# Peptides against a protein of PDB entry 2AUS: the designs that were tried, part 228

Target 1, 323 residues: chain A of PDB entry 2AUS
Amino acid sequence: ADIKREVIVKDDKAETNPKWGFPPDKRPIELHIQYGVINLDKPPGPTSHEVVAWIKRILNLEKAGHGGTLDPKVSGVLPVALERATRVVQALLPAGKEYVALMHLHGDVPEDKIRAVMKEFEGEIIQRPPLRSAVKRRLRTRKVYYIEILEIDGRDVLFRVGVEAGTYIRSLIHHIGLALGVGAHMAELRRTRSGPFKEDETLVTLHDLVDYYHFWKEDGIEEYIRKAIQPMEKAVEHLPKIWIKDSAVAAVAHGANLTVPGIVKLNAGIKKGDLVAIMTLKDELVALGKAMMSTQEMIERSKGIAVDVEKVFMPRDWYPKLW

## One batch from the design tools (peptide; made by RFdiffusion4, then SolubleMPNN)

Design b2_p26_8_s1 (from b2_p26_8, 14 letters changed)
Fold by OpenDDE base, seed 4:
Structure b2_p26_8_s1 (fold): chain B 323 residues (1-323), chain A 26 residues (1-26)
Amino acid sequence: as target 1 above (323 residues)
Amino acid sequence: SAEAEELRRLDAEAARLRAEFERRAA
């Protein structure tokens, strides 16, 4: 479950000027694209990099980036951040993932044993990154949040799995097969979730993007391309948030660290070192940064650096300098 | 275009796999 983070209000009198900024739902189409993320249904066959290159070509973009590699043979949810939003993918890289996987067993195993052994793989597992991974090949622990068996048909086991970022499902299936004593391999894999992006009405195909871009450019119909692109704020929904006063926005947009007096409201449970999203009172993403205080420290302290700003997204001119 | 047809072919395979998994999960 997306645990709805409690919101603690620090300043209940803080107002926002409706003339400042561009709320996610009120961006002109060109600006919406510049700050957009596509929830792409990546087809099997192409690499995630090839698919990003195609999106750039289809939508006439200079820059794009994906929210975590899918192998060529793997289909499903690939968030693709566009233009000025490209670096929002850093929020998605550490995000949990869900997959549906088809595991083929190399021998006959009683269903009860399959169910029992697969349940033992919920929790912490030890994995080694594959050779093709840019990640150093050190042994590492990963969390399997849940395994849900959907179907058992003889030697074919269809299951849903929720995992920590950078868990290798192929490696998981290999180890399940070893634990079952018969061996196994990954027959099929689809990603059904990447953080806040899932299989829903926002999921679009490459050909949808072709058609929707054509309808916009040739017919002047922006509705389809507008719906096909999510605001970049979608890509940070899973992060703890800090909402700031209008007078703090321009400073943060210039790369200044967020200080405690700028905070209007914040999520509970922020720890020092957490990646946090700095938001306006209109739910616009200003910046990503590292929490330098806990939620409790941000409440109790009157001054100090609350967030070390790592990446600004908001233009410097959306809010006036009020200092 | 040949590119659009190839994209449709690839996307149809993704849709097939999705529908298969949804059907088998029900």
Scores: peptide ipSAE 0.398, ipTM 0.896, DockQ to the pose 0.903
Fold by OpenDDE base, seed 1:
Structure b2_p26_8_s1 (fold): chain B 323 residues (1-323), chain A 26 residues (1-26)
Amino acid sequence: as target 1 above (323 residues)
Amino acid sequence: SAEAEELRRLDAEAARLRAEFERRAA
C-alpha cells in the first residue's frame, strides 16, 4: 500500500473551480459520515456482520459494509464503509492484509529450524479454502509477502505475516507445523492491516463510537465523531488514480465511461484490467472502474475509453453538467 | 445499558490482545 506511485501530468493548464464539489477535508459532519469509512478494532467473539449491524445501530445508519471478513475469534483492523461509501469496500477486498499470529507447536523444535522453515513459506503457497468458506474448495496459489518472527518461547511462536487477500493463516500455520514435523495450530490471530488501514491513531472501538456519537448528538461536540470516521478516499489510497477535468466529472457521476480527453493526470504503471480510482482535481473520489488502457496508451492516445466505470460514488449535482 | 457493558467487555479483550502482542514484539 505504501508504494509512492509516479504521477504523469497530461494537462498542466487544467484548473478546478473551488465552488464545485466537496473535498474530503471540507465536508460538513453529516456529509462526512455519508461518505465515511471507520477503521474499526473488531473485538474477538462477534462476526464481522454483527459488528457492522452494531455500527449501523450506534450511528443510526441505513447501510454499511465491511472491507473483508474476519472470523469471530479474530480481532483487529476491520474497515467499515458507511452509507454512500458502502460500495468502496470493493477496493479493499483484493487488498493485501497483515496479521500477528500466535502459533502453538505440538512438539519441541530447535529455534534455528523454526526460523529456517518459516522463511521457506515466504512467496507462493498452495492452499485449499476451509469448509466454512463460500469460496470454491479448489486448490489455489496465494502469496505470502513476508514472515517476521517476533518471539519464540518454547512451543509458542509469535509472528507477523503479510499476505495476499484470501490467504488463510490457519492453513498456513497447519502447513508450517507439518513442515516442522511436529504439527501446529493457530492459538491467536489479530489483523494489523487491511490495505491502507492499519493500527494507528485512526483505529477506534465500538465503545468509542457510542461515546463519540453521544458527544455529537447530546453535547453538540462533533470533533470526536469527525476524527473517528475517515473519508472514503482513504479506502482507495492503495489504488492507481486517474485525475479528471471538471468538465468530465458530471458525465462520470452519471455513469458514463471515462474517455481519454477527460484525463488531466494519472499514475504510472496502470495495466489494462486494473481497478482504478477516478478522482477530481480536488482529490474527491468520483468512481471506481476497470482500466481499458495502460498508462502509456492513456498518454499516447487522443481518444477512446480509458476506464469502464463500474461504481459511481459522487452525487450527480456536485459538479455541473458541461456537455 | 447491558449492551454498552457487553461492548466494553468485548473491546477490552481486543485491547488486551493488542497490548500483549505489542509488548511481546518489543
Scores: peptide ipSAE 0.376, ipTM 0.891, DockQ to the pose 0.912
Fold by OpenDDE base, seed 5:
Structure b2_p26_8_s1 (fold): chain B 323 residues (1-323), chain A 26 residues (1-26)
Amino acid sequence: as target 1 above (323 residues)
Amino acid sequence: SAEAEELRRLDAEAARLRAEFERRAA
């Protein structure tokens, strides 16, 4: 998520009309909610689906979806996309995750050995999905980006771990315990990050949402509910972006594929097959799509399909048809 | 409401766990 992607400008003279669209910071409250994502602190106990159902009731919503399941016993960062933004969660599913985990060892192990063995689990690990997973129980490789030991207290090891999407921390702890020779289990787990969503000032509770919705509906105070909901564009911050001309926005919003002439600027390092966010020059999310060209091909070519548009988010009327 | 009280209880557990991990990480 924190990879600063270089921005390559293809058309430095491209301007945007300030009267068109609704920039993420300038949406009326109702529209902000319709295109919103909540950075929820999921409590331990309920399922991610139960929590989404509660949010829908609290905020009087027809649709919502979450940015990757947390187990019932797991707390922390659960992005919940609202209404018209519901499908933006597809951008968060493949995103890296961070957790803080408490591992309990089933025997005494010297601290130096704990530290040495846990460091060996940085990199590629082989995992089998748990029985409860909807994923086929085939062995698969996953990346552990980092392991940071926070505290060792006898048999209790508190650690931070950054992982590829769909890495099972319970399975990681089990394998660490085997490598230590004593066995181990996961005592506690909290998710501290899901792609661009982290433990910060945007993290809100279910109770906060109840209060903030009440303040809006009964007292006419929109500030709290506005702050509690992030724009859907937050959910794509970690993706490579392509910014398009105002003249291309309406076509893409109608479901047309993005062609090379519509590109104003783009991130470096896009590969064919990558999930990309198509943005306006005002940083509004138009659509998600699959890159059909690399960044280099999008620069060098004068024509062709740059992005196969998979999901449109922007309404068709925010920008005029200029074709 | 009974639902709001249940939510407060659940949120308090999440906050406790967060605060514990933050204190132990410091």
Scores: peptide ipSAE 0.340, ipTM 0.879, DockQ to the pose 0.916
Fold by OpenDDE base, seed 2:
Structure b2_p26_8_s1 (fold): chain B 323 residues (1-323), chain A 26 residues (1-26)
Amino acid sequence: as target 1 above (323 residues)
Amino acid sequence: SAEAEELRRLDAEAARLRAEFERRAA
């Protein structure tokens, strides 16, 4: 999520009509909710699905979805996409995750050995999914981006860990315990990050949502509920982006593939097969799709399909049909 | 409501765990 991507401009003269669309910061409250994502602090106890069901009830929503399951006992960052934004979770599922974990060792180990062994788990690790996972229990490689030991107190090791999506921290701790020779288990786990969503001022509780919804409905105060809900565009901040002409927006919103002439600017480093976000010049999410060209090909070519559009988010009427 | 009270209890536990980890990380 923290990867700064260069922006390459193809058309420096491209303008956008301020009357078209609804920029993320200019949506009426009802529309903001319809295209919203909550950075929820999931409490320990309930399942991620139960929490999503509660949010739907609290906010009177028909649909919602979460950006990657947390186990019942695990707390912290759970992105919950609302209504028309529900499908944006597909951008969050493959995103990196960060956790703070408390590991309890089953024997005494010198601190130097703990530090040395845990450092060896940075990089590629082999994992077996837990029995409760809907994923086939095949061995798979996962990337551990970093391990930061925060505290060592006898047999208790508090650490921060950045991991590839679908890395099981419980399994990591089990393997660390085996490598230490004494065994270990996960005592506590909190997710501190899910892609662009982190522990910050946007993190809200279930009771905050109750209170903020009441302030809006009963008192006419929109500010709290507006602040509690992020625009769906937040959920794609970590993706490479392609910004398109106003004349291309309606076609893409109707499910047409993005062609090279529609591109105004794009991120560097897009590869064929990458998941990309198609944006307006007002930073509105039009669609998610699969890159059919590299960044370089999109710059050099005058024609062709740049993106195979997979999921449209923008309504068809926000921009005029210009075809 | 009994549900709102349960939600507050659960959220308080999440907040406690967050604060504990923040304190120990400092």
Scores: peptide ipSAE 0.363, ipTM 0.886, DockQ to the pose 0.890; fails the geometry check

Design b2_p26_8_s2 (from b2_p26_8, 14 letters changed)
Fold by OpenDDE base, seed 2:
Structure b2_p26_8_s2 (fold): chain B 323 residues (1-323), chain A 26 residues (1-26)
Amino acid sequence: as target 1 above (323 residues)
Amino acid sequence: SEEEEELRELDREREELARRFRERAA
């Protein structure tokens, strides 16, 4: 997720009109909320759906959605996309996740063996979805990006783990326990990262949201609620981006596919079939779509469909129709 | 401070955008 993508400029003379659009940092508070994502610290106990329902109630919202379910007992980073941003969660579903887990071993194992065996679980692992999952219980491969042992205290192993989306930490711990020969279970689990959302100064509680909304509505102080809500563009930071001309924005906002002439700059390493974010020159999210060309093809070609636009976020009236 | 000036500029820009937003909603 933290790989800084190179930006290739195709049109270095392209300018943007400051009178068009609503840059993420400059949105009025009402608009900021409508295009917002909360980095919520989900408490243990409630379901992710219950928490989303509470946020909708607290903030008086019609719609919201979460960026990947946390089990009731699991706490930590739950991105909650608001109102018009609700559909941006689709960019977060496939995003990598990080957890801190406490594994309890059912027998004594030397620390050297614990470390050695846990290191073997970095990379591709075979998992079976848990019975409670709505996903059909088929064996599937998942990537463990890293395992970092934080502490070993006898039979208790605290570790950080970065995983592919839909990796079950409970199942990972079960398999580690089997590999150690003693068995193990997951004692505690917290999600510390979901794509671009992590434990940082943007992490807020449900209580924070209550207070901050009150300060805005009763006291006229918008600062807190503004800070508690991230722009929807945060939810696509991990995606490859294509920046487009002002003249192309309204067409894409109407659901037209992005053509090569509309491209101003783009990230390196886009492949055909990749999910990409189409951005304005003001870093506003216009749409998500499927790349129909590689980065290289988008540079070399003068025409053709660069992106098949799948989901529009930007309103049609933010930029003028220039076609 | 420079930071306070940047914040004041940002607030002015937000106010201008708020005006434009209201004009479109009307």
Scores: peptide ipSAE 0.277, ipTM 0.812, DockQ to the pose 0.015
Fold by OpenDDE base, seed 4:
Structure b2_p26_8_s2 (fold): chain B 323 residues (1-323), chain A 26 residues (1-26)
Amino acid sequence: as target 1 above (323 residues)
Amino acid sequence: SEEEEELRELDREREELARRFRERAA
């Protein structure tokens, strides 16, 4: 998520009409909700599906979806995409995750040995999905990006861990326990990050949502509910971006593939097959798609399909048809 | 009014959800 991507400008003279579209920061509250994502602090106890159902009731919504399941007992960062933004969760599912975990050891182990062994689990690990996973139960590799030991108290080890999407922390702890020779289990787990969503001022509880929606509906105070809901564009901050001309926006919003002439600027390091966000010059999300070219090919070529458009988010009428 | 009844129903649903949330956070 924190990867600063270089921005390559292809057309430095491209301007945008201020009368077209709805920039993420300037949406009316109703439209902000329709294109919103909540950085929810999921409590322990409910399933992720129950929490999504509650948000729908609290906020009087027809549709919502979450950016990656947390087990009932797991708390913390659960992105919940609302209404027309619901499908943006596809950008969050493959995103890296961070957790704080409490591991309980089944025997006494010297602290130096705990630290040494846990450091060896940074990198590629082999995991088996749990039986209850909707994912086919096959052995797979996952990357552990980092392990930071926060505290060691006898047999209790508190640690922060950054992982590839779909890494099972319970299985990681089990394997650490085996490597230590005493065994271990996961006592507690909190998710502290899901891609661009982290523990920050945007993190809200279900209680906050109840109160903030009340202040809006009863008192006419929209400020709290506006702050509690992030624009859907936040859910794509970790993706490589391609910014397009105003003249290309309506075509992409109709589901047309992005062609090279429509590109104004783009991130460096796009590879063929990457998931990319197609943006307006006002940083509005138009669509998600699959890159059909590298960044270099998109710069060097004058024509061709740059992005195969998979999911359109922007309404067809926010920008005029200029074709 | 029908709007006040819908708002009261919304508030009741909110209170019930808040209660269920508190009961599971405890």
Scores: peptide ipSAE 0.015, ipTM 0.470, DockQ to the pose 0.053
Fold by OpenDDE base, seed 3:
Structure b2_p26_8_s2 (fold): chain B 323 residues (1-323), chain A 26 residues (1-26)
Amino acid sequence: as target 1 above (323 residues)
Amino acid sequence: SEEEEELRELDREREELARRFRERAA
């Protein structure tokens, strides 16, 4: 369940001017694309980089980036951030992932034993990155949040697994196979979730994007391409948020750090060092940054740097300079 | 319907924002 973060209001009288900014759902189609993220169903076969290159060609884009590599043989949820939103993928890299995996056992094992052993792999596991990974091959811990067995057919085990970012499902299956005493390998893998992006009505194929772009450019029908692209704000739904005054927006959009007086409301449970999203009162993403205070410190203090601003997304001219 | 009224309001708001976007790009 997406844990709804509590919202603490610091200034209940703060209003926003409707003439400033561009709220996510109200952006003109060209602006929506410039600040968009596609929930792509990546086909098996191509690399994540090849798929991003195809999207750039299909949609006539200069820049795009993906929210976490899927191997060539792996299908499913690949968030692709477009143009001015490209850097929002940094919010998705550390996000939890869900997969559906088919594990093939190398021997016969009773179903009760399969279920019991797989349940023991919920929690902290020790993994070694595969040889193909650019990540240094050191032993590391990773969290398995849950394992749900969907089907067992003899030696084939279909299961859903929620994991910490950078957990290797191939290595998990190898270790499950060792624990079962017969060995196992990963036959199939699909990613069903990447942070806030999941298998839902927003999931689109490369073919859908071709058709929807054609309907817009040739037939003047923007509805399909508009629905196929999510606002970049979707890519930060899983982050703690800080909402700021209209008077603070332009300064943050210029790369100034967020100070405590600029805060209108914020999520509970922010810790120093957390990645946070700085939002307008219209739920527009201004910037990503590192929290320099806890939620409690941001409430109690009258001054100081609340967020070290790392990545600005909002153009400098969407809100007036009020300093 | 309430849904058709919400959609018509959303379209009016998008048109206003589209006008403002074009005026800034000019």
Scores: peptide ipSAE 0.276, ipTM 0.811, DockQ to the pose 0.015
Fold by OpenDDE base, seed 1:
Structure b2_p26_8_s2 (fold): chain B 323 residues (1-323), chain A 26 residues (1-26)
Amino acid sequence: as target 1 above (323 residues)
Amino acid sequence: SEEEEELRELDREREELARRFRERAA
């Protein structure tokens, strides 16, 4: 998520009308909530679905969805998309995850051997989904991006791990224990990152949300609830972006595919088949779609379908129809 | 401070957008 992608400008003369749209930072509080995502600190105990139901009750919402299930016993970063932003969770499902895990070893192992063996699990690993998964139990490859040992206390190993989406930390710990020759199990697990959402000043509890909603509704203080909710555009920060002309926005908001003439600027490194975010020149999310061209093809071609539009977020009336 | 002035400008812009949002909902 932290890799800044290069931005290639196709039209350096393209301007945007300040009277059109609603930039993420300037949205009224009611509109901010309608297009919001909460970086929730999920407590241990409840399911991710129960927590989403509680948020809907606390904030008086009709719809909400989460950016990737945490098990009941697992705490930490759970992005919850609100109302009109609910479908933005599609961008978070494939995103990388970080965890802090406590591994308990079933025998004594020298610290140097623990460190050496855990380092060998960085890279590609073969996993089988657990029995409780709705996914067919076929072997699959997953990437471990990094393992950082934080503390070793006898048989207890505290470590940070960055992983590809759908990597099972419990299975990873089991395989580490087998490689050490003594066996191991997962004692504790916390998720510290889900794509662009991490443990930072934006992380809030269910209790914080109760208090902040009360301050807004009873005392008229919107500051706390405004800070507790991120704009939906935060949920797409890790995706490659394409910025479009004001004249193309209404067509895309009506579900038309993005054509090459509508592009003002775009990120480098887009491949055919990538999930991309279509943005206005005010950094408003218009839609998610599938790239039908590479970045290079979008630069070189004068015409054609650049993006197959899959999910529209922007209302049809924010920008005028100019076709 | 410059930061307090930027925050006051942001609040004025939010109020203007709030007015435009309400006018579209009417």
Scores: peptide ipSAE 0.286, ipTM 0.813, DockQ to the pose 0.015

